# Ledger of designs, part 125: peptides against a protein of PDB entry 5VVV

Target 1, 276 residues: chain A of PDB entry 5VVV
Amino acid sequence: FLCGVVEGFYGRPWVMEQRKELFRRLQKWELNTYLYAPKDDYKHRMFWREMYSVEEAEQLMTLISAAREYEIEFIYAISPGLDITFSNPKEVSTLKRKLDQVSQFGCRSFALLFDDIDHNMCAADKEVFSSFAHAQVSITNEIYQYLGEPETFLFCPTEYCGTFCYPNVSQSPYLRTVGEKLLPGIEVLWTGPKVVSKEIPVESIEEVSKIIKRAPVIWDNIHANDYDQKRLFLGPYKGRSTELIPRLKGVLTNPNCEFEANYVAIHTLATWYKSN
Target 2, 276 residues: chain A of PDB entry 5VVV as posed
Amino acid sequence: FLCGVVEGFYGRPWVMEQRKELFRRLQKWELNTYLYAPKDDYKHRMFWREMYSVEEAEQLMTLISAAREYEIEFIYAISPGLDITFSNPKEVSTLKRKLDQVSQFGCRSFALLFDNIDHNMCAADKEVFSSFAHAQVSITNEIYQYLGEPETFLFCPTEYCGTFCYPNVSQSPYLRTVGEKLLPGIEVLWTGPKVVSKEIPVESIEEVSKIIKRAPVIWDNIHANDYDQKRLFLGPYKGRSTELIPRLKGVLTNPNCEFEANYVAIHTLATWYKSN

## One batch from the design tools (peptide; made by RFdiffusion4, then SolubleMPNN)

Design b2_p19_8_s2 (from b2_p19_8, 7 letters changed)
Fold by OpenDDE base, seed 4:
Structure b2_p19_8_s2 (fold): chain B 276 residues (1-276), chain A 19 residues (1-19)
Amino acid sequence: as target 1 above (276 residues)
Amino acid sequence: SLEEKYEKSKKRYFEAALE
């Protein structure tokens, strides 16, 4: 069970010292996972093709080493979906090289994120892939296999919540393709019925689990405030029955952008998790 | 542009997060 934090918000990423402090807190609270997915890391999303500089590499190596020190699984995410051509072998090779670099930093767990992108493929991809889901699954499977089938590999679907599913969760051709064709052992990220789910009913998890053919990892935006930084979400982790725990592969909270605001959010997630 | 794609992406999330 993956339980911890995803740094997955839009806005200023946390500094390395905050991330290290996070690892200390995660360990202390018996959480086990950090997903590195800051939207405003240029080399994570916009410039995903760009290799890390020597200085950036040193920072990431240090960060990954710190995660290991605190027994936190460091998952490196990359979000190539803004402009990748899935059918282009050069793009796939570029993605491989980027993940090779991160592997050299000591990272062993990875995520491919296709959140917040258009469902449309370019003409070249349409000639090769039957659907956008097929394109995403193809590259994800290839990367997963290329990396030697790491113990933890996550996939964030473009339809990552109920409201993004067309026509709905249980009938989504996209999610059906993901479920059917995404290799076993690749986990699927899900935010619940909504992007920000006030509640995640058990039935909603059963529904998505059926179509994706696995228990999801919750990317939990309950405390996310990147969409409205006039608000701080200081309340407890709630609206998730503990009955979800045996039905999930994990929960990663994507909390407030303000690192200091997240004590209650993360601590109460830990309390929730330990109550199973 | 890539920036426009990013901003569109962000906007899509922000709008949906407010629902």
Scores: peptide ipSAE 0.705, ipTM 0.968, DockQ to the pose 0.937
Fold by OpenDDE base, seed 5:
Structure b2_p19_8_s2 (fold): chain B 276 residues (1-276), chain A 19 residues (1-19)
Amino acid sequence: as target 1 above (276 residues)
Amino acid sequence: SLEEKYEKSKKRYFEAALE
């Protein structure tokens, strides 16, 4: 069971010292996972093709080493979906080289994210792939196999919540394709019925699990405030029955942008996790 | 542009996060 934090918000990423402090807190609270997915890290999303510089490499190596020191699984995410051409072998090779570089930093766990992108494929991809889901699954499977089938590999679908599913969760051709064609060892990220789910009913997890043919990992935006930084979400982790735990592969909270605001959010997630 | 794609991405999330 993956339990911890995803740094997955829009806005200023946390500094390295905050991330190290996070790992210390995660260990103390018996949480085990950190997903590196800061949307405003340019080499994560906007400039996903760009290799890390020597200085950036040193920082990431230090961060990954710190995660290991605190027995936290460091998952490196990349979000190529803004402008990748799935059918172009050069794009696939560029993605491979980027993940090879991160592998050299000591990273062993990875995520490929297709959140918040346009559902329309370019003309070249339409000639090769039957659907957007087929294109995403193809590259995801290829990357997963290329990396030697790492123990932890995550996929974030474009339809990552109930409200993004067309026509709905149980009938989504996109999620059906993901479920049928995504390799079984790849985990699927999900935010619940909504992007910010006040509640995640058990029945909603059973529904999505059926179509994706696996238990999801919750990317939990309950404490996310990047969409309204005038608000701080200081309340406890709630609206998730502990009955979800045996039905999930994990829960990763995407909390407030303000690192210092997240004590209650993360601590109460840990209490929830240990209460089952 | 790439920046316009990023801003559209961010907007999709922000609008949906407020629902």
Scores: peptide ipSAE 0.706, ipTM 0.968, DockQ to the pose 0.936
Fold by OpenDDE base, seed 1:
Structure b2_p19_8_s2 (fold): chain B 276 residues (1-276), chain A 19 residues (1-19)
Amino acid sequence: as target 1 above (276 residues)
Amino acid sequence: SLEEKYEKSKKRYFEAALE
């Protein structure tokens, strides 16, 4: 069971010292996972093709080493979906080289994210792939196999919540393709019925699990404030029955942008997890 | 542009997060 934090918000990423402090807290609270997915890291999303500089590499190596020291699984995410051409072998090779660099930093766990992108493929991809889901699954499976089938590999679908599913969760051709064609060792991220789910009913997890043919990892936006930085979400982790735990592969909370605001959010997630 | 794609992506998330 993956339990911890995803740094997955829009806005200023946390500094390396905050991330190291997070690892100390995660270990202390018996949580085990950190997903690196800051939207405003240019080399994560907008400029995903660009290799890390020597200075950035040293920082990431130090961060990954710190995660290992605190027994926290460090998952590196990349979001190529803004402008990747899935059918272009050069794009696939560029993605492989980027993840090879991160593997050299000592990273062993990875994620491919296709969140918040248009559903439209370019003309070249339409000639090769039957659908957008087929294109995403093809590259994800190829990367997963290329990396030697890591123990932890995550996929974020474009339809990552109930409200994004067409026509709905149980009938989505996109999610059906993901469930049928995504290799079984790859985990699927999900935010619940909504992008920000006040509640995640057990029945909603049973519904999505059936179509994706696996238990999801919850990317939980309950404490996310990037969409409204005039608000801080200081309340406890709630609206999730502990009956979800045996039906999930994990829960990663995407909390407030302000690192100092997240004590209650993360601590109460840990209490929830240990209460089962 | 790439920047326009990024801002459109961000806007889609922000609108849906407020629903």
Scores: peptide ipSAE 0.709, ipTM 0.969, DockQ to the pose 0.923
Fold by OpenDDE base, seed 3:
Structure b2_p19_8_s2 (fold): chain B 276 residues (1-276), chain A 19 residues (1-19)
Amino acid sequence: as target 1 above (276 residues)
Amino acid sequence: SLEEKYEKSKKRYFEAALE
């Protein structure tokens, strides 16, 4: 069971010292996972093709080593979906080289994220792939196999919540393709019925699990505040029955942008997890 | 542009997060 934090918000990323302090807190609270997915890291999303510099490499190596010191699984995410051409072998090769570099930093767990992108393909991709889901699954499976089938590999679908599913969760052709064609060792990220789910009913997890043919990992935006600078969520982790725990592969909270505001959010997630 | 794609994506998330 993956339980911890995803740094997955828009806005100023946490500094390296904050991330190290996070790992210490995660270990202390018996949580086990950190997903590196800061939207405003240029080499994560907008400039995903660009290799890390020597200085950036040293920082990431130090961060990954710190995660290992605190027994936290460091998952490196990349979001190529803004402008990747799925059918172009050069693009696939570029993605492989980027993940090879991160593997050299000591990273062993990875994620491919296709969140918050247009649900369309370019003309070249339409000639090769039957749908957007087929293109995403193809590259995800190829990368997963290329990396030697790592123990933890995550996929974030473009339809990552109930409200993004067309026509709905159980009838989505996109999620059906993901469920049928995504290799079984790859985990699927999900935010619940909404992008920010006040509640995640058990029935909603049973519904999505059926179509994706696996238990999801919750990317939980309950404490996210990047979408409204006037909000700060200091309340407990709630609206999730502990009956979800045996029906999930994990829960990763995407908390407030302000690192110092997240004590209650992360601590109460840990209490929830241990209460099963 | 790539920047326009990024801002469009961010806006889509922000609008949906408020629903």
Scores: peptide ipSAE 0.696, ipTM 0.966, DockQ to the pose 0.933

Design b2_p19_8_s3 (from b2_p19_8, 7 letters changed)
Fold by OpenDDE base, seed 3:
Structure b2_p19_8_s3 (fold): chain B 276 residues (1-276), chain A 19 residues (1-19)
Amino acid sequence: as target 1 above (276 residues)
Amino acid sequence: SLEEKYEKSKEKYRKAALE
């Protein structure tokens, strides 16, 4: 069971010292996972093709080493979906080289994210792939296999919540393709019925699990505030029955952008996890 | 531009997060 934090918000990323403090807190609270997915890391999303500099590499190596010191699984995410051409073997090879670099930093767990992108494929991709889901699954499977089938590999679908599913969760052709064709060792990220789910009912997890043919990992935006600068969420982790725990592969909270505001959010997630 | 694609992505998220 993956339980911890995803740094997955839009806005100023946490500094390295904050991330190390996070790992210390995660260990203390018996949480086990950190997903590196800061949207404003240029080499994570906008400039995903660009290799890390020597200085950036040293920072990431130090961060990954710190995660290991605290027995926290460091998952490196990349979001190529803004401008990747799935059918172009040069794009696939570029993605492979980027993940090879991160592997050299000591990273062993990875995520490929297709969140918040358009469903449209370019003309070249339409000639090769039957749908956007087929294109995403193809590259994800290839990367997963290329990396030697790492123990933890996450996929974030473009339809990552109930409100993004067309026509709905159980009838989504996109999610059906993901469920049928995504290799079984790859985990699927999900935010619940909404992007920010006030509640995640058990039946909603049963519904999505059926179509994706696996238990999801919750990317939980309950404490996310990057969408409204006037909001700060200091309340407990709630609206999730502990009956979800045996039906999930994990829960990763995407909390407030302000690192110092997240004590209650993360601590109460830990309490929730241990209460099962 | 790539920046425009990023901002559109962010705005898509922001709108959906407020629902």
Scores: peptide ipSAE 0.733, ipTM 0.970, DockQ to the pose 0.950
Fold by OpenDDE base, seed 5:
Structure b2_p19_8_s3 (fold): chain B 276 residues (1-276), chain A 19 residues (1-19)
Amino acid sequence: as target 1 above (276 residues)
Amino acid sequence: SLEEKYEKSKEKYRKAALE
């Protein structure tokens, strides 16, 4: 069971010292996972093709080493979906080289994210792939296999919540394709019925699990405030029955942008996790 | 532009997060 934090918000990423402090807290609270997915890290999303500089490499190596020191699984995410051409072998090779570099930093766990992108393929991709889901699954499977089938590999679908599913969760051709064609060793991220789910009913997890043919990892936006910087979510982790735990592969909270605001959010997630 | 794509992506998220 993956339990911890995803740094997955829009806005100023946490500094390395904050991330190290996070790892210390995660260990102390018996959480085990950190997903590196800061939207405003240019080499994560906008400039996903760009290799890390020597200086950036040193920082990431130090961060990954710190995660290991605290027995936290460091998952590196990349979000190529803004402008990738899935059918272009050069794009695939560029993605491979980027993940090879991160592998050299000591990273062993990875994620491909296709969140918050347009559902349309370019003309070249339409000639090769039957659907957007087929294109995403193809590259994801190829990358997963290229990396030697790492123990932890995550996929974030474009339809990552109930409200994004067309026509709905149980009948989504996109999620059906993901479920049927995504390799079984790849985990699927999900935010619940909504992007920010106040409640995540058990029935909603059973529904999505059926179509994706696996238990999801919850990307939990309950404490996310990047969509409204005038709000701080200081309350406890709630609206998730502990009955979800055996039905999930994990829960990763995407909390407030303000690192200092997240004590209660993360601590109460840990309490929730240990209460089962 | 790539920046416009990013901002559009962010706005898509923001709107959906407020629903």
Scores: peptide ipSAE 0.735, ipTM 0.971, DockQ to the pose 0.962
Fold by OpenDDE base, seed 2:
Structure b2_p19_8_s3 (fold): chain B 276 residues (1-276), chain A 19 residues (1-19)
Amino acid sequence: as target 1 above (276 residues)
Amino acid sequence: SLEEKYEKSKEKYRKAALE
């Protein structure tokens, strides 16, 4: 069971010292996972093709080493979906090389994220793939296999919550394709009924699990505040029954952008997790 | 532009997060 934090917000990423402090807290609270997915890391999303510099590499290596020190699984995410051409072998090879670099930093867990992108394929991709889901699954499977089928590999679908599913969760052709064609060793991220889900009902998890043919990892935006700079979410982790735990592969909270604001959010997630 | 795509993506998220 993956339980911890995803740094997955829009806005200023946490600094390395904050991330190290996070790892310390995660260990103390018996959480086990950190997903590196800061939207404003240019080399994560906008400039996903670009290799890390020597200086950036040193920082990431140090960060990954720190995660290991605290027995926190460091998952490196990349979000190529803004402008990738799925059918272009050069794009695939570029993605491979980027993840190879990160592997050299000591990273062993990875994620491919296709959240918040245009669902329209370019003409070239339409000639090769039957749907956007087919294109995403194809590259994800290939990357997963290329990396030697790492123990932890996550996929974030474009339809990552109920409100993004067309026509709905259970009838989504996109999610059906993901469920049927995504290799079984790849975990699927899910955010619940909404982008910010006040509640995540057990039934909603059963519904999505059925179509994706696996227990999801929750990317939980309950404490996310990147969508409204005037809001700060200081309340406890709530609206998730502990009955979800046996039905999930994990929960990763995407909390407030302000690192210091997240004590209650993360601590109460830990309490929730341990209450099973 | 790539920046415009990013901002559009962010705005899509923001709107949905406020629902």
Scores: peptide ipSAE 0.746, ipTM 0.972, DockQ to the pose 0.967
Fold by OpenDDE base, seed 4:
Structure b2_p19_8_s3 (fold): chain B 276 residues (1-276), chain A 19 residues (1-19)
Amino acid sequence: as target 1 above (276 residues)
Amino acid sequence: SLEEKYEKSKEKYRKAALE
């Protein structure tokens, strides 16, 4: 069971010292996972093709080493979906080289994220892939296999919540393709019925699990505030029955952008997790 | 531009997060 934090917000990423402090807190609270997915890391999303500089590499190596020190699984995410051409072998090779670099930093767990992008493919991809889901699954499977089938590999679908599913969760051709064709060792991220789910009913998890043919990892935006900087979510982790725990592969909270605001959010997630 | 794509992506998220 993956339980911890995803740094997955839009806005100023946390500094390395904050991330190290996070790892210390995660360990103390018996959480086990950190997903590196800061949207405003240029080399994570906008410039995903760009290799890390020597200085950036040193920082990431240090960060990954710190995660290991605190027995936190460091998952490196990349979000190529803004402009990747899935059918282009050069794009695939570029993605491989980027993840090879991160592997050299000591990272062993990875994620491919296709969140917050359009469902449209370019003309070249339409000639090769039957759908956007097929394109995403193809590259994800290839990368997963290329990396030697790491123990933890995550996929964030474009339809990552109920409201993004067309026509709905249970009938989504996109999610059906993901479920059927995504290799079984790859985990699927899900935010619940909504992007920010006030509640995640058990039935909603059963529904999505059926179509994706696996228990999801919850990317939980309950404490996310990147969508409205006038809000700060200081309340406890709630609206998730503990009955979800046996039905999930994990829960990663994407909390407030303000690192200092997240004590209650993360601590109460830990309490929730340990209650089962 | 790539920046415009990023901002559109962010706005798509923002709108949906507020629902």
Scores: peptide ipSAE 0.739, ipTM 0.971, DockQ to the pose 0.961

Design b2_p19_8_s4 (from b2_p19_8, 9 letters changed)
Fold by OpenDDE base, seed 4:
Structure b2_p19_8_s4 (fold): chain B 276 residues (1-276), chain A 19 residues (1-19)
Amino acid sequence: as target 1 above (276 residues)
Amino acid sequence: SLEEKYQKSLEAYRKAALE
């Protein structure tokens, strides 16, 4: 069971010292996972093709080493979906090289994220892939296999919540393709019925699990505030029955952008997790 | 542009997050 934090928000990423402090807190609270997915890390999303500089590499190596020190699984995410051409072997090779670099930093767990992107494929991809889901699954499977099928590999679908599913969760051709074609060792991220789910009913998890043919990892935006700078979410982790725990592969909270605001969010997630 | 795609994505996310 993956339980911890995803740094998955828009806005200023956390600094390395904050991330190290996070790892210390995660360990203390018996959480086990950090997903590195800051939207505004240029080399994570917008410039995903760009290799890390020597300085950036040293920082990431240090961060990954710190995660290991605190027995936190460091998952490196990349979000190539803004402008990747899935059918272009050069794009695939570029992605491989980027992940090779991160592997050299000591990272062993990875994620491919296709959240918050246009559903339209380019003409070249349409000639090769039957659907956007097929394109995403193809590259994800290839990367997963290329990396030697790491123990933890995550996929974030473009339809990552109920409201993004067309026509709905249970009938989504996209999620059907993901479920059928994504290799079984790859985990699927899900935010619940909504992007920000006030509640995640058990029934909703059963529904998505059926179509994706696996228990999802919740990317939980309950405390996310990157969509409204006027809000801070200081309340407890709630609206998730503990009955979800046996039905999930994990829960990663994507909390407030302000690192200092997240004590309650993360602590109460830990309490929730340990209550089962 | 890539920036326009990013902004469009962000706006779509913000809208959906507020629903």
Scores: peptide ipSAE 0.697, ipTM 0.963, DockQ to the pose 0.922
Fold by OpenDDE base, seed 3:
Structure b2_p19_8_s4 (fold): chain B 276 residues (1-276), chain A 19 residues (1-19)
Amino acid sequence: as target 1 above (276 residues)
Amino acid sequence: SLEEKYQKSLEAYRKAALE
């Protein structure tokens, strides 16, 4: 069971010292996972093709080493979906080289994220792939296999919540393709019925699990505030029955952008996880 | 542009997060 934090927000990423402090807290609270997915890291999303510099490499190596020191699984995410051409072998090779570099930093767990992107494929991709889901699954499977099928590999669908599913969760052709064709060793991220789900009913998890043919990992935006700079979420982790735990592969909270505001959010997630 | 794609994505997320 993956339980911890995803740094998955828009806005200023946490500094390395904050991330190290996070790892200390995660260990202390018996949480086990950190997903590196800061949307404003240019080499994570906008400039995903760009290799890390020597200086950036040193920072990431130090961060990954710190995660290992605190027994936290470091998952490196990349979000190529803004401008990748899925059918172009050069794009696939570029993605492979980027993940090879991160592997050299000592990273062993990875994620491909296709959240918050346009659903339209380019003309070249339409000639090769039957749908957007087919294109995403193809590259995800290829990368997963290329990396030697790492123990932890995550996929974030473009339809990552109930409200994004067309026509709905149970009938989504996109999620059906993901469920049927995504290799079984790849985990699927999900935010619940909404982008920000006040509640995640057990029935909603049963519904999505059926179509994706696996238990999801919750990307939990309950404490996310990157969508409204005037909001700060200081309340406890709530609206998730502990009955979800046996039905999930994990829960990763995407908390407030302000690192110092997340004590209650992360601590109460830990309490929730241990209460089962 | 790539920046325009990013901004469009961010705006779509913000809208959906407030629903």
Scores: peptide ipSAE 0.691, ipTM 0.962, DockQ to the pose 0.930
Fold by OpenDDE base, seed 5:
Structure b2_p19_8_s4 (fold): chain B 276 residues (1-276), chain A 19 residues (1-19)
Amino acid sequence: as target 1 above (276 residues)
Amino acid sequence: SLEEKYQKSLEAYRKAALE
């Protein structure tokens, strides 16, 4: 069971010292996972093709080493979906080279994220793939296999919540393709019925699990505030029955952008997790 | 542009996050 934090918000990423402090807290609270997915890390999303510099490499190596020191699984995410051409072998090779570099930093767990992108494929991809889901699954499977089928590999679908599913969760051709064609060793991220789910009912998890043919990992935006800078979410982790735990592969909270605001959010997640 | 794509994605997220 993956339980911890995803740094997955829009806005200024946390600094390395904050991330190290996070790892210490995660260990103390018996959480086990950190997903590196800061949307405003340019080399994560906008400039996903760009290799890390020597200086950036040193920082990431140090960060990954710190995660290991605190027995936190460091998952490196990349979000190529803004401008990748899935059918272009050069794009695939570029993605492979980027993940090879991160592997050299000592990273062993990875994620491919296709959240918050246009559903329309380019003309070249339409000639090769029958749907957007087929294109995403193809590259994800290829990368997963290329990396030697790492123990932890995550996929974030474009339809990552109930409200994004067309026509709905149980009948989504996109999610059906993901469920049927995504290799079984790849985990699927999900935010619940909504992008920010006040509640995540058990039946909603059963529904999505059926179509994706696996238990999801919750990317939980309950404490996310990147969508409204006027808000801080200081309340406890709630609206999730502990009955969800045996039906999930994990829960990763995407909390407030303000690192210092997240004590209650993360601590109460830990309490929730240990209460099962 | 890439920046326009990013901004559109952010705006779509913000809208959906508030629903």
Scores: peptide ipSAE 0.694, ipTM 0.963, DockQ to the pose 0.925
Fold by OpenDDE base, seed 1:
Structure b2_p19_8_s4 (fold): chain B 276 residues (1-276), chain A 19 residues (1-19)
Amino acid sequence: as target 1 above (276 residues)
Amino acid sequence: SLEEKYQKSLEAYRKAALE
């Protein structure tokens, strides 16, 4: 069971010292996972093709080593979906080289994210793939196999919540393709019925699990504030029955952008997890 | 542009997060 934090917000990423402090807290609270997915890391999303510099490489190596020291699984995410051409072998090769570089930093766990992108394929991809889901699954499976089928590999669908599913969760052709064609060793991220789900009913998890043919990992936006910087979410982790735990592969909270605001959010997630 | 794609995605996220 993956339980911890995803740094998945828009806005200024956390600094390395904050991330190291996070690892200390995660270990102390018996949590086990950190997903590196800051939207405004230029080499994560907008400039995903760009290799890390020597200085950036040293920082990431140090961060990954710190995660290992605190027994936290470090998952590196990349979001190529803004401008990748899925049918272009050069694009696939570029993605492979980027993940090879991160592997050299000591990273062993990875994620491909296709959240918050246009659902329309380019003309070249439409000639090769039957649907957007087929294109995403194809590259995800190829990368997963290329990396030697790592123990932890995550996929974030474009339809990552109930309100994004067309026509709905149980009848989504996109999620059906993901469920049927995505290799079984790849985990699927989900935010619940909404982008920010006040509640995640057990029945909603059973519904999505059926179509994706696996238990999801919750990307939980309950404490996310990147959509409204005038708000801070300081309340406890709530609206999730502990009955969800045996029905999930994990829970990763995407909390407030302000690192110092997240004590209650993360601590109460840990209490929730240990209460099972 | 790439920046326009990013901004469009961010705006769509913000709208959906507030629903």
Scores: peptide ipSAE 0.703, ipTM 0.964, DockQ to the pose 0.922

